# Peptides against a protein of PDB entry 3T6J: the designs that were tried, part 3

Target 1, 375 residues: chain A of PDB entry 3T6J
Amino acid sequence: PIVESYIGFIESYRDPFGSRGEFEGFVAVVNKAMSAKFERLVASAEQLLKELPWPPTFEKDKFLTPDFTSLDVLTFAGSGIPAGINIPNYDDLRQTEGFKNVSLGNVLAVAYATQREKLTFLEEDDKDLYILWKGPSFDVQVGLHELLGHGSGKLFVQDEKGAFNFDQETVINPETGEQIQSWYRSGETWDSKFSTIASSYEECRAESVGLYLCLHPQVLEIFGFEGADAEDVIYVNWLNMVRAGLLALEFYTPEAFNWRQAHMQARFVILRVLLEAGEGLVTITPTTGSDGRPDARVRLDRSKIRSVGKPALERFLRRLQVLKSTGDVAGGRALYEGYATVTDAPPECFLTLRDTVLLRKESRKLIVQPNTRLE
Target 2, 372 residues: chain A of PDB entry 3T6J as posed
Amino acid sequence: PIVESYIGFIESYRDPFGSRGEFEGFVAVVNKAMSAKFERLVASAEQLLKELPWPPTFEKDKFLTPDFTSLDVLTFAGSGIPAGINIPNYDDLRQTEGFKNVSLGNVLAVAYREKLTFLEEDDKDLYILWKGPSFDVQVGLHALLGHGSGKLFVQDEKGAFNFDQETVINPETGEQIQSWYRSGETWDSKFSTIASSYEECRAESVGLYLCLHPQVLEIFGFEGADAEDVIYVNWLNMVRAGLLALEFYTPEAFNWRQAHMQARFVILRVLLEAGEGLVTITPTTGSDGRPDARVRLDRSKIRSVGKPALERFLRRLQVLKSTGDVAGGRALYEGYATVTDAPPECFLTLRDTVLLRKESRKLIVQPNTRLE

## One batch from the design tools (peptide; made by RFdiffusion4, then SolubleMPNN)

Design b1_p8_2_s1 (from b1_p8_2, 4 letters changed)
Fold by OpenDDE base, seed 4:
Structure b1_p8_2_s1 (fold): chain B 375 residues (1-375), chain A 8 residues (1-8)
Amino acid sequence: as target 1 above (375 residues)
Amino acid sequence: MTGTYYPD
């Protein structure tokens, strides 16, 4: 078997300022069969990058073909086991030297262990479909999230010599219609500038890319889905995201007005964006469980994903990218924190919903690491 | 960066 590993100070999610990496490492075996799907995704990456809702001037100048491999993890040393990884975590290196993607396939497969009776906040009619397609939709989402999410976009930079990596005279900000007014100076990075929101903001961008591009037939075809199956994968992927946005409330601390998990904060933001789109796309309804205690149901209208959801996500995703590229911390913080704010304002009453989420919280599963043998 | 999913 082909063995892959990495080790070091890599992920900074546990640093409130997004700067200091946590020491982690893994040992994994390449899953050749699943890697083939990601290889096809890589082969289409250059074309799919053009489908993202920003001008080429906001994309990397030169496409560098990355690696993408599905891995079955044997051991993972860290505070949490991820589903996917894009490294390095430095945008400047990503755009100049390239990057590598991995999907931790057997971690994703844990999703198949979901028990119907423990599946919260979904309508009964959606539960079987959700269970059936959660795993496959995760493969799609993680692939897009890493390769075309984290792997997309350009930072505008002025180097130590005063040279710009973009044409100041011709590049136009698509949101303002004006020339570029801000950029990263020498020594400034994404994390150093955006600080407390950097990790969650970037995860939100990557998750949004996944939702946005999973609508593309070519993506679905790469993963082997067509017809009704493809539509179900799309539906479940979006449904999973909006449900995750509700579940995310577990990781919010009202007393401190603080989020404790970057990805969950990102998912809540996406939920807020899709709720704002209106038109019955997403509905969260407080209910009463069979035990007589508070419950809730999330409904996603699949018929409105393309007509309502996609345009809303397009606008939001473009704004995220433009603000990131230009180093507009003030604008980026205003946008992101606006959607990340948790209040008890109607109609959603998120703080009340948080109580419901906590009430319905199931014990987390322990991930038992596997072994292997030579036969 | 790392994508993290928490299964049910």
Scores: peptide ipSAE 0.065, ipTM 0.805, DockQ to the pose 0.507
Fold by OpenDDE base, seed 3:
Structure b1_p8_2_s1 (fold): chain B 375 residues (1-375), chain A 8 residues (1-8)
Amino acid sequence: as target 1 above (375 residues)
Amino acid sequence: MTGTYYPD
């Protein structure tokens, strides 16, 4: 067996300022079969990067082929177990030296074990599809999230010598039509500038990349899905995201106006973006459960994913990237915090929905360290 | 960066 491990101060999700790493470590075994799918994704990464909704000038100057491996984790020491990992966590190193991606396959598998009767907030007609395709769709999402989400985009930098890594005269901001007016100075990082929103903002960008690129036929083909199966995987992936956006409310603390989980905040933001798109794409309907207590249903119109959802997500994702690249903290905060704001304003009444989410929450799942053996 | 946390 091929064993992989890492240890050290790696992830900064527990730092309110997104800078200080939590001490973390894992030991895992390579899943060769699943890794082969991600290798195919890596082989197409350079081409797929061009499908992202920003000019090449906002993408990395040189494509650096990353590693991508599916891992079955044996032990994980940390405050939480991720579904995937992209490292190192330094944008400058990612764009100049490269990066590595891993999918924690057996962690994903645990998430797949959903009982139909316990599946909340979905229409009955969607439950069977959701159960069937949640796992496969999540594999797609994680792959895209890590490789083409975290692994994409360029930061505009002026180095200590005053040199720019972009042509100030020719590079145009696609949102404003003007020349680039802001950038990262020497010593400034993504985390240092965007601080409190940096982690969630980046996760939102990565999740958005996943949703956006999963619509590409080549992506689905890489993962072995064609025809109706491919369309179902797409549908369930988007459905899972909008559902997750609702579930995310559990991790919002109204009294402190604070989010306690960066990924869940990101998912809520995406939900807000897709709701804003309107046209019946996403509908959240408060209902009454069979127990007479509050419930809710999330509906995603499959036929409007490409016509309504994709353009909305495209515009949003481009804005995220442009603001990130230019180090525009003011613009970035205005955009992201705007969508991350939770109020009880109609029609959604998210604070009221939060009460429903809390009422319907499932018991916390336990993840137990597995045993392995040579057979 | 770590990937998606899936609490549900």
Scores: peptide ipSAE 0.104, ipTM 0.807, DockQ to the pose 0.559; fails the geometry check
Fold by OpenDDE base, seed 1:
Structure b1_p8_2_s1 (fold): chain B 375 residues (1-375), chain A 8 residues (1-8)
Amino acid sequence: as target 1 above (375 residues)
Amino acid sequence: MTGTYYPD
């Protein structure tokens, strides 16, 4: 088998300032069959990047074809095992040298293992579809998240010699209609400027890209879904995200007003965006469980994903990218922290919902090193 | 960046 590994100070999620990497490492075996699927996505990446809701001037000047490999993890050392990875984490290197994507296939398989009776916060009429399509939708989301999420966008930079990587006279900020008024100076990076929100903000952008692009027929076709199946995959992907946004409340600490997991914070933000869109797109209903204790249900109106959800997500995603590209920390922080704020204000009463989430929390799944054998 | 973590 083909073995891949990495080791070092790579991910900064455990650093409150998003700067210092955690030492981690893995050893994995390449899943050739699944890798081929992601390579089809890579083949369409250049075209799909153009579907993102920002001008080409906010995208990388030169498309660099990345690698995308599906891996079955044999061992992983770190604080958590991801479903996918995009490296390097340095935007300048991504823009000039390229990047690599991996999907940890057997980690995804663990995520698929949810019993119907333990599936919380979904309507009964959604559970069977959710169970059926959770796995496939994860494949779509991970692929898009890594390749076209983390793999997209440009940072406006003035280098040490004073040269800009964009035309100051012609590039227009699509949000303001004005010329670009801020950028990264020499030595400034995404993480250094956006600091405490950098990791979660970027994850939110990547997750949003996944949701946004999964609506594109070409994407679903690449993953082998057509017709009703494609629509179900889309529905379940969006449903999973809004559910995840609710589940995310577990990782918020009210007393410290902080989040303990960047991806979960990101998912909560997306939930807030989609709730703000209104029009019955997303509904969270407090209920009473069979045990007489608090419960909740998340409802996503399938018919409003494209009409209500997509435009809302488009606007939000564009704002994320524009603020990122221009290094507008004040604007970015205001936007992101606004959506990441957890209060008990009606109608959502998120702090109350958090109590419900905690009440319904199940024991953490244990991931154990797999065995390999020759057959 | 480490990719998405999925909830239970």
Scores: peptide ipSAE 0.053, ipTM 0.801, DockQ to the pose 0.620
Fold by OpenDDE base, seed 5:
Structure b1_p8_2_s1 (fold): chain B 375 residues (1-375), chain A 8 residues (1-8)
Amino acid sequence: as target 1 above (375 residues)
Amino acid sequence: MTGTYYPD
């Protein structure tokens, strides 16, 4: 078997300032069969990048073909086990040297194994469809998230010599219609500038890329879905995201007004964006469970994903990218923290919903390390 | 950066 590993101070999710890496490591085995889909995605990456909702001037100047591999984790040492990884975390290296993507296949498989009886916050009619397509939709989402999410976008930089990596005279900010007025100076990084929101903001951008691009027929074809199956995968992917946005409330601490998990915060933000779109796209309804205790249901109107959801997400995603590219921390923070704010304001009453989420919280899943041996 | 986290 092909063995891959990494070790070191890599991810900064546990640093409030998003800068200091946590020491972690894994040993994994390459899953060749599962890697094939991601290889096809890589083959289409350059074209798919053009489908993202920002001008080419806000995309990387040169496409560097990344690696993408599905891994079965044997051991993982860290505070949490991801479903996917994109490294390195340095934007300059990603732009000049390239990057590598991995999907932790057996971690995803564990996530797939949800019993129908334990599915919370879904309409009864959606449960079977959700169970059927959760796995495949996750594969799509993770692939897009890593490869085209984290792997996309350009940072405008002025180097130590005063040279810009963009044409100041011709590049236009699509949100303002004006020339670029802010950028990263030498020594400034994404994490150093955006600090407390950097991790979750980037995860939100990546998740949004996944939702946005999964609507593209070519993406679904790459993963082997056509016709009604493709539409179901799309629906379940979006449904999973809005559900995750509700579940995310578990990771919000009202007393400290902070989030404890970057990805969950990101998912909540996306939920807020899609709720703001209105028109019946997403509905969260408080209910009473069979036990007489509070419950809730999330409903997504599949017929409005393209007509209502896509445009809303497009505008939001473009704004995320533009603010990121230009190093506009004030604008970025205002946008992101606005959507990340959790209050008990009607109609959603998110703090009340949080109580419901906590009440319906499942016991923590146990991930057991496998053994290998020669036979 | 890591990808999607799932609640454990």
Scores: peptide ipSAE 0.046, ipTM 0.776, DockQ to the pose 0.512

Design b1_p8_2_s2 (from b1_p8_2, 5 letters changed)
Fold by OpenDDE base, seed 3:
Structure b1_p8_2_s2 (fold): chain B 375 residues (1-375), chain A 8 residues (1-8)
Amino acid sequence: as target 1 above (375 residues)
Amino acid sequence: MTGVYYPD
C-alpha cells in the first residue's frame, strides 16, 4: 500500500483572521482506483481552466501540473475532517511552485450513508435520485473544488522591486472595463488583506467553480458519467448545494452576527445567489411536517440550471475572482458580506428558516478510525 | 486549504 501523511500548522479555519494554522495531521492509504479518475481530471485541468469565467490575464501565467490523489484516511488528528485538501495554503506558492490535491474518499463515503426517512428538506420525488447520486456528485464536486477551485486564479502583485506580474497597460478589469487599479503589495497575502472573510470567500469561490464546471460534459465523462446519468449527477450536485445552503443556517449565530463554519457560510452565499437569479430556479417553501411542527422544502428546477443558474453563477464567480485578483477588499467585503447577511426579511425569512433547520437537525455523526488489513 | 465540511 502507498501511505501518505502530513503534519503541522496547516489550516487556518479556526483563526478568526484566517492566518494562523491549526496543528493537524493524518495518515492515509492511497485508493488507486479513485485516484485514477482524479488523474484524468488533472490531465484535462489546463483546458478546463480556460472554461472559467475570467480572462486568461486573471489566470495563472503558467500551468503547473498538480498531484491529485484519493486517500482513505486511517487517522486524522484535528478539529475536523475534510472531504478534500488543497495545499499549500499560500496563493503565491500555488501560482509559482504548484500544489497538491487530495480527496479523502472514505470521509466522503460516510456522508453518503443517509437514510431516506431522515433526509430533510427535499421533495419526495428528489429523494431517491439524491440518495443514488449524492456520492458520485460529491466526488465530482470535491475534485473540481480542489483542483480547479482552489487551484485557479491569479493574484496581481507588485513585488519588493516595484515590478508587476501583469501588464498594467493592457490588462483590463472585465467588471469595470478599466485598467487594474489595485493589487497586492510585497508582503500582502490573500489572508492578510481579506482577513475575516478570506477563508469563507475562497471556499465560496471553489464551490462555485465546482457547480459551474460540473456542467461541462468533459468533466462528467472523466468521472464516468454519460447521458441521463450525467444529467442526474449535475442535478443532484446543484440540489445538494442549495440544500446545503439552507442547512448552513445551523452554523450562523444571530446574536453575534457570526458564522461558525466557513464552508457552510459559503454554501449559504451560493444559495442566496441562486435565489436572486429568480425565474423559479430555486424555491424554498416553509411547510408543516407530519408531526405538526415547522418544516421546509427546497426545490431546484432542473430545466433552469443552465439557462438561469449558470449565468447567475458565472457573473458571481467572475466578480469573486476579479475582486480577489485585484485585492479589492472593500468591493469583496461588500459583495460577500451582502450575500452572507442573514435576516428575517421576506420572502425567505432566513432567521425563521434557521429555527426550522435547528428543529430538524440530525444527531451528530460519529467518525470512527478504521482498521485496515492485508488480505 | 481544507476541503468541504458537510453538516451532520
Scores: peptide ipSAE 0.042, ipTM 0.791, DockQ to the pose 0.534; fails the geometry check
Fold by OpenDDE base, seed 1:
Structure b1_p8_2_s2 (fold): chain B 375 residues (1-375), chain A 8 residues (1-8)
Amino acid sequence: as target 1 above (375 residues)
Amino acid sequence: MTGVYYPD
């Protein structure tokens, strides 16, 4: 088998300032069959990048074809095992040298193993579809998240010699209609400028890219879904995200007003965006469980994903990218922290919902020992 | 960056 590994100070999620990497490492075996699937996505990446809701001037000047590999993890040392990875974490290197994506296939397999009776916060009429399509939708989401999420966008930079990587006279901010008024100076990075929100903000951008692009027929075709199946995959992917936004409340600490997991914070933000869109797109309904204790249900109106959800997500995603590209920390922080704020204000009453989430929390699924077999 | 972490 083909073995891949990495080791070092790589991910900064455990640093409150998003700067210092955690020492981690893995050894994995390449899943050739699944890797081939992701390579089809890579083959379409350049075109799909153009579908993102920002001008080409906010995208990388030169497309660099990345690698995308599906891996089965044999061993992983770190604070958590991801479902996917995009490296390097340095935007300048991503823009000039390229990047690599991996999907940890057997980690996803663990995520797929949800029993119907333990599936919380979904309507009964959604559970069977969710169970059926959760796995496939995860493949789509991970692929898009890594390749076209983390792998997209440009930072406007003035280098140490005073040169800009963009035309100051012609590039227009699509949100303001004005010329670019802020950028990264020499020595400034995404993490250094956006600091405490950098990791979660970027994850939110990547997740949003996944949701946004999964609506594109070409994406679903790449993953082998057509017709009703494609629509079900889309529905379940979006449903999973809004559900995840609710589940995310587990990782919020009210007493400290902080989040303990960047991806979950990101998912909560997306939930807030989609709730704000209104028009019955997303509904969270507090209920009473069979045990007489609090419960909740999340409903996503399938018919409103494209008409209500997509435009809302488009606007939000564009704002995320524009603020990131221009290094507008004040604007970015205001936007992101606004959506990341957890209060008990009606109608959502998120702090109350958090209590419900905690009440219904189950033990985390873990990979204890992976197995390999020759067949 | 580390990609998606999934809950239950």
Scores: peptide ipSAE 0.046, ipTM 0.784, DockQ to the pose 0.613
Fold by OpenDDE base, seed 4:
Structure b1_p8_2_s2 (fold): chain B 375 residues (1-375), chain A 8 residues (1-8)
Amino acid sequence: as target 1 above (375 residues)
Amino acid sequence: MTGVYYPD
């Protein structure tokens, strides 16, 4: 078997400022069969990057073909086991030297273990479909999230010699219609500038890319879905995200006005964006459970994903990218924190919903690491 | 950091 590993100070999710990495490492075996899908995704990456809702001037100058491999993790040393990884975590290196993607396939497979009777916040009619397609849709989401999410976009930079990596005279900000007014100076990074929101903001961008591009027929075809199956995968992927946005409230601390998990904060932001789109796309309804205690249901109108959801996400995603590229911390913080704010304002009453989420919280799953043998 | 996807 082909063995892959990495080790070091890599992920900074546990640093409130997104700067200091946690020491972690893994040992994994390449899953050749599952890697084939990601290889096809890589083969289409250059074309799919053009489908993202920003001008080429805001994309990497040169496409560098990355690696993408599905891995079955044997051991993972760290505070949490991810489903996918894109490294390095430095945007400047990503755009100049390239990057590598991995999907931790057997970690993703944990999602298949969802029991119907324990599945919260979904309508009964959606539960079977959700259980059936959660895994496959998650493969799509992770692939897009890593390769085309984290792997997309350009930072505008002025180097130590004063040279720009973009044409100041011709590049136009698509949001303002004006020339570029801000950029990263020498020594400035994404994390150093955006600080407390950097990790969550980037995760939100990557998740949004996943939702946005999973609508593309070519993506679905790469993963082997067509016809009704493809539509179900799309629906479940979006449904999973809006449900995750509700579940995310567990990781908000009202007393401190603080989020404790970057990905969950990102998912809440996406939920807020899709709720703002209106038109019945997403509905969260407080209910009463069979036990007589508070419950809730999330409904996603699948018929409005393309007509309502996609345009809303397009606009939001473009704004995220433009603000990131230009190093506009003030604008980026205003946008992101606006959607990340948790209040008890109607109609959603998110703080009240948080109580429901906590009440319905499931026991944390323990991931038992596997072994292997030579036969 | 920005290079990881965590499942729900």
Scores: peptide ipSAE 0.061, ipTM 0.801, DockQ to the pose 0.729; fails the geometry check
Fold by OpenDDE base, seed 5:
Structure b1_p8_2_s2 (fold): chain B 375 residues (1-375), chain A 8 residues (1-8)
Amino acid sequence: as target 1 above (375 residues)
Amino acid sequence: MTGVYYPD
């Protein structure tokens, strides 16, 4: 078997400032069969990047073909096991040297293993479809998230010599219609500038890319879905995201007004964006469970994903990218923290919903290390 | 990276 590993100070999710990496490591085996889909995605990456909702001037100047591999994890040492990884985490290196993507296949498989009886916050009519397509849709989401999410976008930089990596005279900010007025100076990084929101903001951008691009027929074809199956995968992917946005409330600490998990915060933000879109796209309804205690249901209107959801997400995603590219911390923080704010304001009453989420919380799944041997 | 969706 092909063995891959990494070790070191890699991810900064546990740093409140998003800069200091946690020491972690894994040993994994390459899953060749599962890697094939991601290889096809890589083959289409350059074209798919053009589908993202920002001008080419806000995309990387040169496409560098990345690696994408599905891995079965044998051991993982760290505070949390990811479903996918994009490294390195330095934007300059991603732009100049390239990057590598991995999907932790057996970790995903654990996430797929949901019992119908334990599914919370879904309409009864959606449960079977959700169970059927959660896994496949998540594969799509992870692939897009890593490859085209984290792997996309350009940072405008002035180097130590005063040179810009963009044409100051011709590049226009699509949100303002004006020339670029802010950028990263030498020594400034995404994490150093955006600090406390950097990790979750970037995850939100990547998740949004996944939702946005999963609507593209070519993406679904790459993953082997056509016709009604493709539409179901799309639906379940979006449904999973809005459900995750609700579940995310578990990771909010009201007393400290902070989030404890970057990805969950990101998913909540996306939920807020899609709720703001209105028009019946997403509905969260408090209910009473069979036990007489509070419950809730999330409903997504599949017929409005393209007509209502996509445009809303497009605008939001473009704003995320533009603010990131220009190093506009004030604008970025205002945008992101606005959507990340959790209050008990009607109609959603998110703090009340949080109580419901906590009430319905199930025990965390146990991930058990496998053994290997020669036979 | 993207993390695992926590408890179903």
Scores: peptide ipSAE 0.046, ipTM 0.789, DockQ to the pose 0.299

